# Peptides against a protein of PDB entry 5JNO, part 97

Target 1, 112 residues: chain A of PDB entry 5JNO
Amino acid sequence: MVAKFQPPPEYQLTAAELKQIVDQSLSGGDLACRLLVQLFPELFSDVDFSRGCSACGFAAKRKLESLHLQLIRNYVEVYYPSVKDTAVWQAECLPQLNDFFSRFWAQREMED

## One batch from the design tools (peptide; made by RFdiffusion4, then SolubleMPNN)

Design b1_p26_3_s1 (from b1_p26_3, 12 letters changed)
Fold by OpenDDE base, seed 2:
Structure b1_p26_3_s1 (fold): chain B 112 residues (1-112), chain A 26 residues (1-26)
Amino acid sequence: as target 1 above (112 residues)
Amino acid sequence: LSEEQLQELIAEAEAAAEEYEERLEE
């Protein structure tokens, strides 16, 4: 028995919110990137949330973790069911996400 | 994605990051 996926409250999008993002998207890969920005803005910040926390000790890594990717994929599937196929997800969405994320930080480093 | 689309996404990410940082100061 597998329960239906339930995103954490902070990552729960309404149908209207998701539709708004979809309406701005040109493809599944584009949608994935837009969801990355909307759901996880902290991944694009220079501010380390753990900075100043005496209990944390470790800086947060700027990486797209499996949980991030799974959450994004679940929303993309609503409008692009083909990404349920792992091969399609890996060909159409993952490369776009990784390229976008990498290019963002590469550009920031050049501006400094 | 085209280079133009990519740069648009980067701009959106920059704006989102700024908003996030502002919320941390509240």
Scores: peptide ipSAE 0.716, ipTM 0.952, DockQ to the pose 0.975
Fold by OpenDDE base, seed 1:
Structure b1_p26_3_s1 (fold): chain B 112 residues (1-112), chain A 26 residues (1-26)
Amino acid sequence: as target 1 above (112 residues)
Amino acid sequence: LSEEQLQELIAEAEAAAEEYEERLEE
């Protein structure tokens, strides 16, 4: 059975919120990066997950996981339906996301 | 993305991280 992906409540954006982000975006790749910041600010923090959950003690790795990418792609598809094609997603959005994320941490490391 | 766009995104990410950290302290 094919099930439609539904984001968890923590990552649910209203139409108005999504439109605001889109209005600030210059491209599908730019939109993807802005969604990354809005949905997952914890990925840009030096604070370990264990601080937010004392009972867990697990520290998340600084990487973009498949779930992060899938959530972002689902929102990008609303305004850029062409990214439903995997080849388009891999050419237009994934490189931008990876470059942005790696560049962020590379710059932070140099500033420390 | 252009260098200007990347720097803007980095600045936004830094601000988002700070807000996230402040929320953890509440």
Scores: peptide ipSAE 0.715, ipTM 0.951, DockQ to the pose 0.980
Fold by OpenDDE base, seed 4:
Structure b1_p26_3_s1 (fold): chain B 112 residues (1-112), chain A 26 residues (1-26)
Amino acid sequence: as target 1 above (112 residues)
Amino acid sequence: LSEEQLQELIAEAEAAAEEYEERLEE
């Protein structure tokens, strides 16, 4: 049997914390975007944590990775169980997440 | 999402990023 994905402690929301976010959300897609902001504020920052690493030369890219999306989906499922269906997740949440994230950085780049 | 909702989310993300950066500087 495969165990359910358990988020790292840093990304474990309490029921009260999740409810607070849900109460501000108008839809599953909206909830997904709000969870993105609350769970991963570092993705919206200009700070490059890996910039100072001369040893590895790794540069972090500003992109949504599978781990981010999986965590968000798990929380969205609590209040919108229909997203357990991959087709629903891909139609209702993923496009909104990607659009939001892309628009954020596009706007920031224009302001700089 | 509506454009209004999107701009609200962008504003929230900007605020969250600022808080994150402040925390790193401390």
Scores: peptide ipSAE 0.716, ipTM 0.952, DockQ to the pose 0.978
Fold by OpenDDE base, seed 5:
Structure b1_p26_3_s1 (fold): chain B 112 residues (1-112), chain A 26 residues (1-26)
Amino acid sequence: as target 1 above (112 residues)
Amino acid sequence: LSEEQLQELIAEAEAAAEEYEERLEE
């Protein structure tokens, strides 16, 4: 059985919120990057949320996980339905996300 | 993406990270 992905409440965007991000975007890849920033600001911070919590453990904060990418893709599909094709997603969005994310941290490391 | 767009995104990410950190301190 195939079920439609439903994001957690903290990552659920309204139509208006999504439209605002789309209006700022120049392409599907650009939209994907903007969604990354808006949905997961914690990925761009050095603060460890799990600090002091032995039960939480320490997780890598500087990695794009499958859940992050899946959620972003679902929103991108709303305005760029071509990314439903995995080949298009891998050619147009994933490289942009990875490049942006790596460039961010590379630059941060130079500034520290 | 162009270099200009990448720098814009990086700036937005820096701002978002700062806001996130501020929220954690509240």
Scores: peptide ipSAE 0.716, ipTM 0.952, DockQ to the pose 0.978

Design b1_p26_3_s2 (from b1_p26_3, 8 letters changed)
Fold by OpenDDE base, seed 1:
Structure b1_p26_3_s2 (fold): chain B 112 residues (1-112), chain A 26 residues (1-26)
Amino acid sequence: as target 1 above (112 residues)
Amino acid sequence: LSEEQLEELIELAREAAEEYEEELEE
């Protein structure tokens, strides 16, 4: 038996919260992008942590990790069960997520 | 994120979605 996936408490959405996001979404890919913003706002932060600790030399990574993608996928599956198929997930959601995230940082880099 | 920043991100997401749909229709 495989244990059911449970998101960390800080990323737990109620049915009502998820429904609200879904109602505003145009597609599964759009829903994925909206979930990315809602669940992981820290990925869009311009805060330079190294400024607070110059001795640490630590810089926040600007990338989507497997855990981020898996969490988003689990929520998308609630209203778009077809994304349970990896081929569908890779065709419908991943391209839009990557495009959205890449565009964001590309634009921000030009403004900095 | 401020409300304004959130709205900007949502707009960017919408634009990305629309572009994807246009690519599928071509």
Scores: peptide ipSAE 0.285, ipTM 0.819, DockQ to the pose 0.063
Fold by OpenDDE base, seed 3:
Structure b1_p26_3_s2 (fold): chain B 112 residues (1-112), chain A 26 residues (1-26)
Amino acid sequence: as target 1 above (112 residues)
Amino acid sequence: LSEEQLEELIELAREAAEEYEEELEE
């Protein structure tokens, strides 16, 4: 028997919270982007004081890691089971996630 | 994130989704 995936407590959404996000979403890709914002707000900041040091000039990396993507995918598949297929995930959700995240930081670069 | 910052991010997400839908129609 294979155990069902359970997200870490710090990234656990209630059914009501997830439903609220889904109700606001236009598609699986849009849902993925909304989950990115809700689960990982620290990725949209230059400095993460929870993991970094202001004295040493630590800055958060501007990249989406496998753990971020896996957690998002697990929530998306609850309402969009087709993303269980890796090809569908890579064609429908990943491009939108990367585009959204890249656009955010591209805008920040222009403001600097 | 502030509520205002969240709204801005959601808008960016919406724009990305709309552009993706347009690409699928081409």
Scores: peptide ipSAE 0.285, ipTM 0.818, DockQ to the pose 0.063
Fold by OpenDDE base, seed 2:
Structure b1_p26_3_s2 (fold): chain B 112 residues (1-112), chain A 26 residues (1-26)
Amino acid sequence: as target 1 above (112 residues)
Amino acid sequence: LSEEQLEELIELAREAAEEYEEELEE
């Protein structure tokens, strides 16, 4: 038996919280983007690690990782069961997530 | 994120979604 996916406590949404986000969403892709903001605000942080350490030159990578995407998908499929199909997820949600995330950082780069 | 930043991100998400929907209609 495969256990149900259980998100880490810091990424656990109540039914009421999820419903609120869904009620404001126009599509599965839109819902995915809203969940990205709600679940992972740290991905939109202005913290530049490279500025803090001239010696190491460390720069944080701003990317959507598989864990982020999996967590979002698990919530999206509650109201949009079709995203259980990987082809649907890749066609409807992933492009919007990537576009949204890229636009955000592109705008920030122009402001810097 | 501040409330203002959250609202800005939500607006950006909405714009991205609308653009995607327009592309699907073509």
Scores: peptide ipSAE 0.282, ipTM 0.819, DockQ to the pose 0.089; fails the geometry check
Fold by OpenDDE base, seed 4:
Structure b1_p26_3_s2 (fold): chain B 112 residues (1-112), chain A 26 residues (1-26)
Amino acid sequence: as target 1 above (112 residues)
Amino acid sequence: LSEEQLEELIELAREAAEEYEEELEE
């Protein structure tokens, strides 16, 4: 038996919450980006790398990890079953996620 | 993230999605 994917409690969305996000989404790729923001707001905030270094202001490198992508994909699949196909996921969602995330940090870098 | 910051991110996401869609149509 293959165990059904179960997201960690901190990333569990109710059907109503997911529906709200879907209703605002233009596409599967857009839904993926919205889920990224909703599920992982910490990836878009400046977090100090070390509490011991408040003076340096060094922030940890921001990266989309495999777990982030897997969680997003599982929710996207609810309304866009086609993303179960890896080729579709890689063509429709991953490029948009990477582009969105990169644009955000590029803009933040310019503002600094 | 503040509510305003969240809204800005959502707008950015929407814009990115629209641009991607336009690229696919070209």
Scores: peptide ipSAE 0.288, ipTM 0.821, DockQ to the pose 0.089

Design b1_p26_3_s3 (from b1_p26_3, 11 letters changed)
Fold by OpenDDE base, seed 1:
Structure b1_p26_3_s3 (fold): chain B 112 residues (1-112), chain A 26 residues (1-26)
Amino acid sequence: as target 1 above (112 residues)
Amino acid sequence: LSEEQLEELIELARKAAEEYERKLLE
């Protein structure tokens, strides 16, 4: 028996909030990307909050971590149960997330 | 995703980042 993952309170979405995002999404991959923006806006910012705190360790701000991906997958599964299959998740959602995230920062670097 | 969808997502992310930064300064 494996316990269900419970997201931290700051990353909880109500049913209404999730439905709103789903209604705007064209696919599971699109939904995953929209969830990335909604849940983790800090990943798209140049602000380093930990920089001003000597007690805080340095963390890579421009990388998608396993925790981010797990949270997104949990919400995607609500409307796309097929992503419970790892092969489906890796084929339909992960490539879209990585492509979106990399393109965002590539474009930002060109504008600087 | 289509290029059109990616452009929309990038714009959403840009706006989200701006809002995040604004809130940090409040």
Scores: peptide ipSAE 0.728, ipTM 0.956, DockQ to the pose 0.975
Fold by OpenDDE base, seed 2:
Structure b1_p26_3_s3 (fold): chain B 112 residues (1-112), chain A 26 residues (1-26)
Amino acid sequence: as target 1 above (112 residues)
Amino acid sequence: LSEEQLEELIELARKAAEEYERKLLE
């Protein structure tokens, strides 16, 4: 049988932690955005680890990668099973994630 | 998401980033 997806240890939420986020969420899209903040705070930071470090190589900055989205989706599915349907995920969660993420950085750029 | 919800999320993200950066300095 195919093994169930297991998040890396650094991105594993307990049932209690997930429930806490869910209790504050008003929708699947809202939950997705809150999970983005909780799991990947580094994506909202100005810190550039690649600067001055040749060993770090090229890293995409300020982008939501497939792994980020996959991890978020897996948690959202626990309370919103409908997102198992790709069409629902793309209609209800992805646009809100992208809008939230882009607006965050757009606002930060205006403040600089 | 409503604009109000979006503003709340942005604030959460700001706080998360600040906490993350603080931990990097520890």
Scores: peptide ipSAE 0.726, ipTM 0.956, DockQ to the pose 0.974
Fold by OpenDDE base, seed 4:
Structure b1_p26_3_s3 (fold): chain B 112 residues (1-112), chain A 26 residues (1-26)
Amino acid sequence: as target 1 above (112 residues)
Amino acid sequence: LSEEQLEELIELARKAAEEYERKLLE
């Protein structure tokens, strides 16, 4: 048996919150990107509290980790069950997330 | 996603980052 995934409290969305995001989404890939923004705004910020702290270690804030992707996928599955298929997730959502995230930082670097 | 849609998402992300940073200063 596979244990049911339970998001950490800080990443728990209510049904109403999720529906609001879904209503604004045009596709599963679009929904995934909107969830990325909603759940992890810190990934789009230049603020790093670990900066200058030898005890905190290095944090690569400009990187999508497996935990981020797993959390997003779990929410996308609620309205797009087809993404339970890994092939569908990798074709429809994952490329959109990576493209969006990379373009964001590429554009920010040009503006600074 | 279309380029127009990506620009919208980037703007959303920018605003989210600004809000996040503002909350850190409170």
Scores: peptide ipSAE 0.728, ipTM 0.956, DockQ to the pose 0.973
Fold by OpenDDE base, seed 3:
Structure b1_p26_3_s3 (fold): chain B 112 residues (1-112), chain A 26 residues (1-26)
Amino acid sequence: as target 1 above (112 residues)
Amino acid sequence: LSEEQLEELIELARKAAEEYERKLLE
């Protein structure tokens, strides 16, 4: 037997919350990007906790880590079961996530 | 994703970041 994946409490979405995001999504890739925003708003913030303190600071990195991607994928799979196939996930969702994330920060850099 | 969808997502992300930062300061 294999236990069903359960996200950490801080990243749990109710069925209603997930459905709301799905209803706004046009594709699996779009859903993935919306989940990224909903679950991890901190990844889009310029807040630097290390500012002014080298000893106690925590530097946030502008990258999508495995945990982020795994959590998003698990939610996407609920409505787009095809992404259970790694090839589909890598072709349909990952490129869109990376493109969205990179374009966001590229645009922010241009505004500075 | 279309460019229009991408722009929408970027705006959503900006708003989410602002909300996050506001809550962080509370």
Scores: peptide ipSAE 0.728, ipTM 0.956, DockQ to the pose 0.976

Design b1_p26_3_s4 (from b1_p26_3, 9 letters changed)
Fold by OpenDDE base, seed 2:
Structure b1_p26_3_s4 (fold): chain B 112 residues (1-112), chain A 26 residues (1-26)
Amino acid sequence: as target 1 above (112 residues)
Amino acid sequence: LSEEQLEELIELARERAEEYEEKLRE
């Protein structure tokens, strides 16, 4: 039997914390992006994580990996259960996440 | 998302990234 998905402790939001983010969100896609920022601020940082770990690829830092997306989706489902449908997730949330993340770094690169 | 919402999210991300970096320096 497969156990219920449990995020690592550092990515476990309380009901109150999640509600606070939801209250600021206008849609499922917006909520997904806000969760991305809340859970993974390191993905928006210029800090080179590979300096401490030669096995850590720099390229991985600026990519949304499956684990990130899975964690976000699990929280989004609490208030937008329709995203349990993969087609809905791919139509409503994934494009928003990718667009937001890409635009963030594109803008930062222009400022440098 | 609207362009306005995206700009808000980008600013939010900037702030959180800065906070994260500050914690790393502590």
Scores: peptide ipSAE 0.724, ipTM 0.955, DockQ to the pose 0.978
Fold by OpenDDE base, seed 1:
Structure b1_p26_3_s4 (fold): chain B 112 residues (1-112), chain A 26 residues (1-26)
Amino acid sequence: as target 1 above (112 residues)
Amino acid sequence: LSEEQLEELIELARERAEEYEEKLRE
């Protein structure tokens, strides 16, 4: 029996917060992207938080990691149960997340 | 996602990043 995944406290959304995001979303992919923005604003910032801490080690601040994706997927599943199927998650949500994240930073690079 | 949706998401991300940076300076 696999234990239920629990997000860290700093990434725990209330039912009201999640509902607000869902109400603004047009699709599962859109919801996933909005959750990315809501949960991980640090991924869209130029601030290198780890640089000031010798104990923090190397961090890929401009990369979507498995933990980020797992947290997002857990919330998306609440309203889009079909993403429990890995094939659906990879077809409907992951491409949208990657495209959005890539376009964000590509646009930032063009402005510099 | 449509280009319109992507533009909205990018602006939203910019705003949230700014808020995050502001909190770091407090």
Scores: peptide ipSAE 0.724, ipTM 0.955, DockQ to the pose 0.983
Fold by OpenDDE base, seed 5:
Structure b1_p26_3_s4 (fold): chain B 112 residues (1-112), chain A 26 residues (1-26)
Amino acid sequence: as target 1 above (112 residues)
Amino acid sequence: LSEEQLEELIELARERAEEYEEKLRE
């Protein structure tokens, strides 16, 4: 038996917050991208939170990590239960997330 | 996703990033 994933407090969405994002979403992939934006704004920032802290480990600020994706998937599953199937998640959501995230930073690099 | 949706998402991300950065300066 696998324990239910419990998100950290800073990434805990209320039912109302999640519903609002869902209502704005056109698809599971769209929902996933909106959740990415909502939950992890730091991934879209040039600020390195750990820059001034020698005790802080290096964090890949421009990379989608497994923990980020796991959190997003857990919320997407609430309204799109089919993404519990890994094949569906990899076909419907992951490509959208990667494309969106890559395009965001590609655009930012052009502006710099 | 359509290009229109991607543009919307990118703008949304820019806004949220700005808000995040502002909070860091507080």
Scores: peptide ipSAE 0.724, ipTM 0.955, DockQ to the pose 0.978
Fold by OpenDDE base, seed 3:
Structure b1_p26_3_s4 (fold): chain B 112 residues (1-112), chain A 26 residues (1-26)
Amino acid sequence: as target 1 above (112 residues)
Amino acid sequence: LSEEQLEELIELARERAEEYEEKLRE
């Protein structure tokens, strides 16, 4: 029996925490965006978190990486099993994540 | 997502980013 995916401790959500986010979500895409905010607040900060970590190397903080997306998808699948289908994930969640993330930083640039 | 939902999410992200930065100063 292969063990299910277990995220790093800093990205581990309890069933209650996940349920709370789900209850606030209007769709799978909305849930994905809320998970992005919950799990990776550093991606929305001006602080360069990678600068102080010699083991991390260079990372583009204003880019959604494959690992971020995979972690989010794993949680979304719990309540929206249809996103296990890559076509559904790419149609319903990825566009919402990319649009939200890009708009966030676009607005921040306009305010500066 | 609607524009209203996106605005809500952006505000939420700003709040979480501020909380993150606060923890870094502790």
Scores: peptide ipSAE 0.724, ipTM 0.955, DockQ to the pose 0.978

Design b1_p26_4_s1 (from b1_p26_4, 14 letters changed)
Fold by OpenDDE base, seed 3:
Structure b1_p26_4_s1 (fold): chain B 112 residues (1-112), chain A 26 residues (1-26)
Amino acid sequence: as target 1 above (112 residues)
Amino acid sequence: SAEDARLAAARARALAVLAEMQAEAA
């Protein structure tokens, strides 16, 4: 018997917080994108955590990693149980997440 | 803090991009 997934404390959303995001969402894919912004704002930031340290060599990776996607999927599943099916997740949510994330950074690259 | 402000600005911009995508898909 596998225990229910529990996100790390820093990524735990209350029912009220999750509902607030859901209420703003138009679809499962849209919800996924909103969760991406809510949970991982650092992925959209140019914040340099190595600022003031010439030896740190910090470079933020602009990637959606497995852990990010897993956490998002678990929350999306609460209101859109169909995403438990990998085919549905890959058809409805992943393309929107990738398009959103890539579009964000493409715009940033063109602005500066 | 300055970092908090930068994160807030980035978040706002991200949501603006999402809104644009939604408008195009409608």
Scores: peptide ipSAE 0.665, ipTM 0.934, DockQ to the pose 0.903
Fold by OpenDDE base, seed 1:
Structure b1_p26_4_s1 (fold): chain B 112 residues (1-112), chain A 26 residues (1-26)
Amino acid sequence: as target 1 above (112 residues)
Amino acid sequence: SAEDARLAAARARALAVLAEMQAEAA
């Protein structure tokens, strides 16, 4: 059996916090995007705040890494168990995450 | 702090982009 994924303490959400995000979400893909913003605000900032975290290590600016995606997926699974299927995750969540993240930085690049 | 303000602004902008994306897809 695969060991249960344990997020670093700084990325641990309470049931109440997760429910609040879910209540604002329209779908599993939307939930994934909102979790991205909530958990990793440094990925949307001009300052690399993740560099100082010894527990999670250096995260490349403007890049969604495997650890980010796995953590988000684990939370999405709580309310959308179907994303445990990799095909569902790749069809419903990954495209929205990539589109959202790319759109954000494309907009920033045009304004700067 | 200034750092907190920067993070808050980044989050707000990200959520605004998400809202725009959803509105266009509706």
Scores: peptide ipSAE 0.662, ipTM 0.934, DockQ to the pose 0.881
Fold by OpenDDE base, seed 5:
Structure b1_p26_4_s1 (fold): chain B 112 residues (1-112), chain A 26 residues (1-26)
Amino acid sequence: as target 1 above (112 residues)
Amino acid sequence: SAEDARLAAARARALAVLAEMQAEAA
């Protein structure tokens, strides 16, 4: 049996914190985007931040990496269990995440 | 701290972009 995924301590959300984000979310894809902002604010900052997690490795400043996506998916599954299906995750959440993230930096690039 | 303020501002900007996406999808 595959071991249960355990987020690093710095990316732990309490049930209350997660519910608060869910209450603000319109869909699983929207929830994923909000989780991205909540868990990884450094990805939206011009300032270089590192949380020092050895498991995270070096992350590109403007790139969504597998660990980011894995953590987000883990939390989304709590309220949207359908994303356990990879096809659903790829259809509903990944496009939203990628669109959101790319839009953010595209706009910032134009404004700077 | 200054870093905390920058992160807070970044989060706010990110959420604003997300709101724009939501408005377009509505």
Scores: peptide ipSAE 0.664, ipTM 0.935, DockQ to the pose 0.896
Fold by OpenDDE base, seed 4:
Structure b1_p26_4_s1 (fold): chain B 112 residues (1-112), chain A 26 residues (1-26)
Amino acid sequence: as target 1 above (112 residues)
Amino acid sequence: SAEDARLAAARARALAVLAEMQAEAA
């Protein structure tokens, strides 16, 4: 049996916290991007950040890993259940996440 | 702390980039 994905404590959002982010979001894809920023600010910084959770495993700096994406998708599904369909997730959320993340670092590289 | 400040700045920049994307798509 496959165990249900459970985020580490530091990545657990309360219903109120999630609602705040949703209220600021225009779409499922936008929500995904906002969740990325909220949950993983270290991916946008040069700081080697550790939250002290052994369950997090290896986290590559400046890379969107499957674990990050799975966690984000789980939260997006709460308000946009259509992303349970992998095709919808891949069409609506993943491209926005990748474009957003790539744009951020491309801009940072230009600024040096 | 300095680390907290760096993370806060990174988050702010990230959200600014997101806003730019949304403005262009509108």
Scores: peptide ipSAE 0.663, ipTM 0.934, DockQ to the pose 0.892

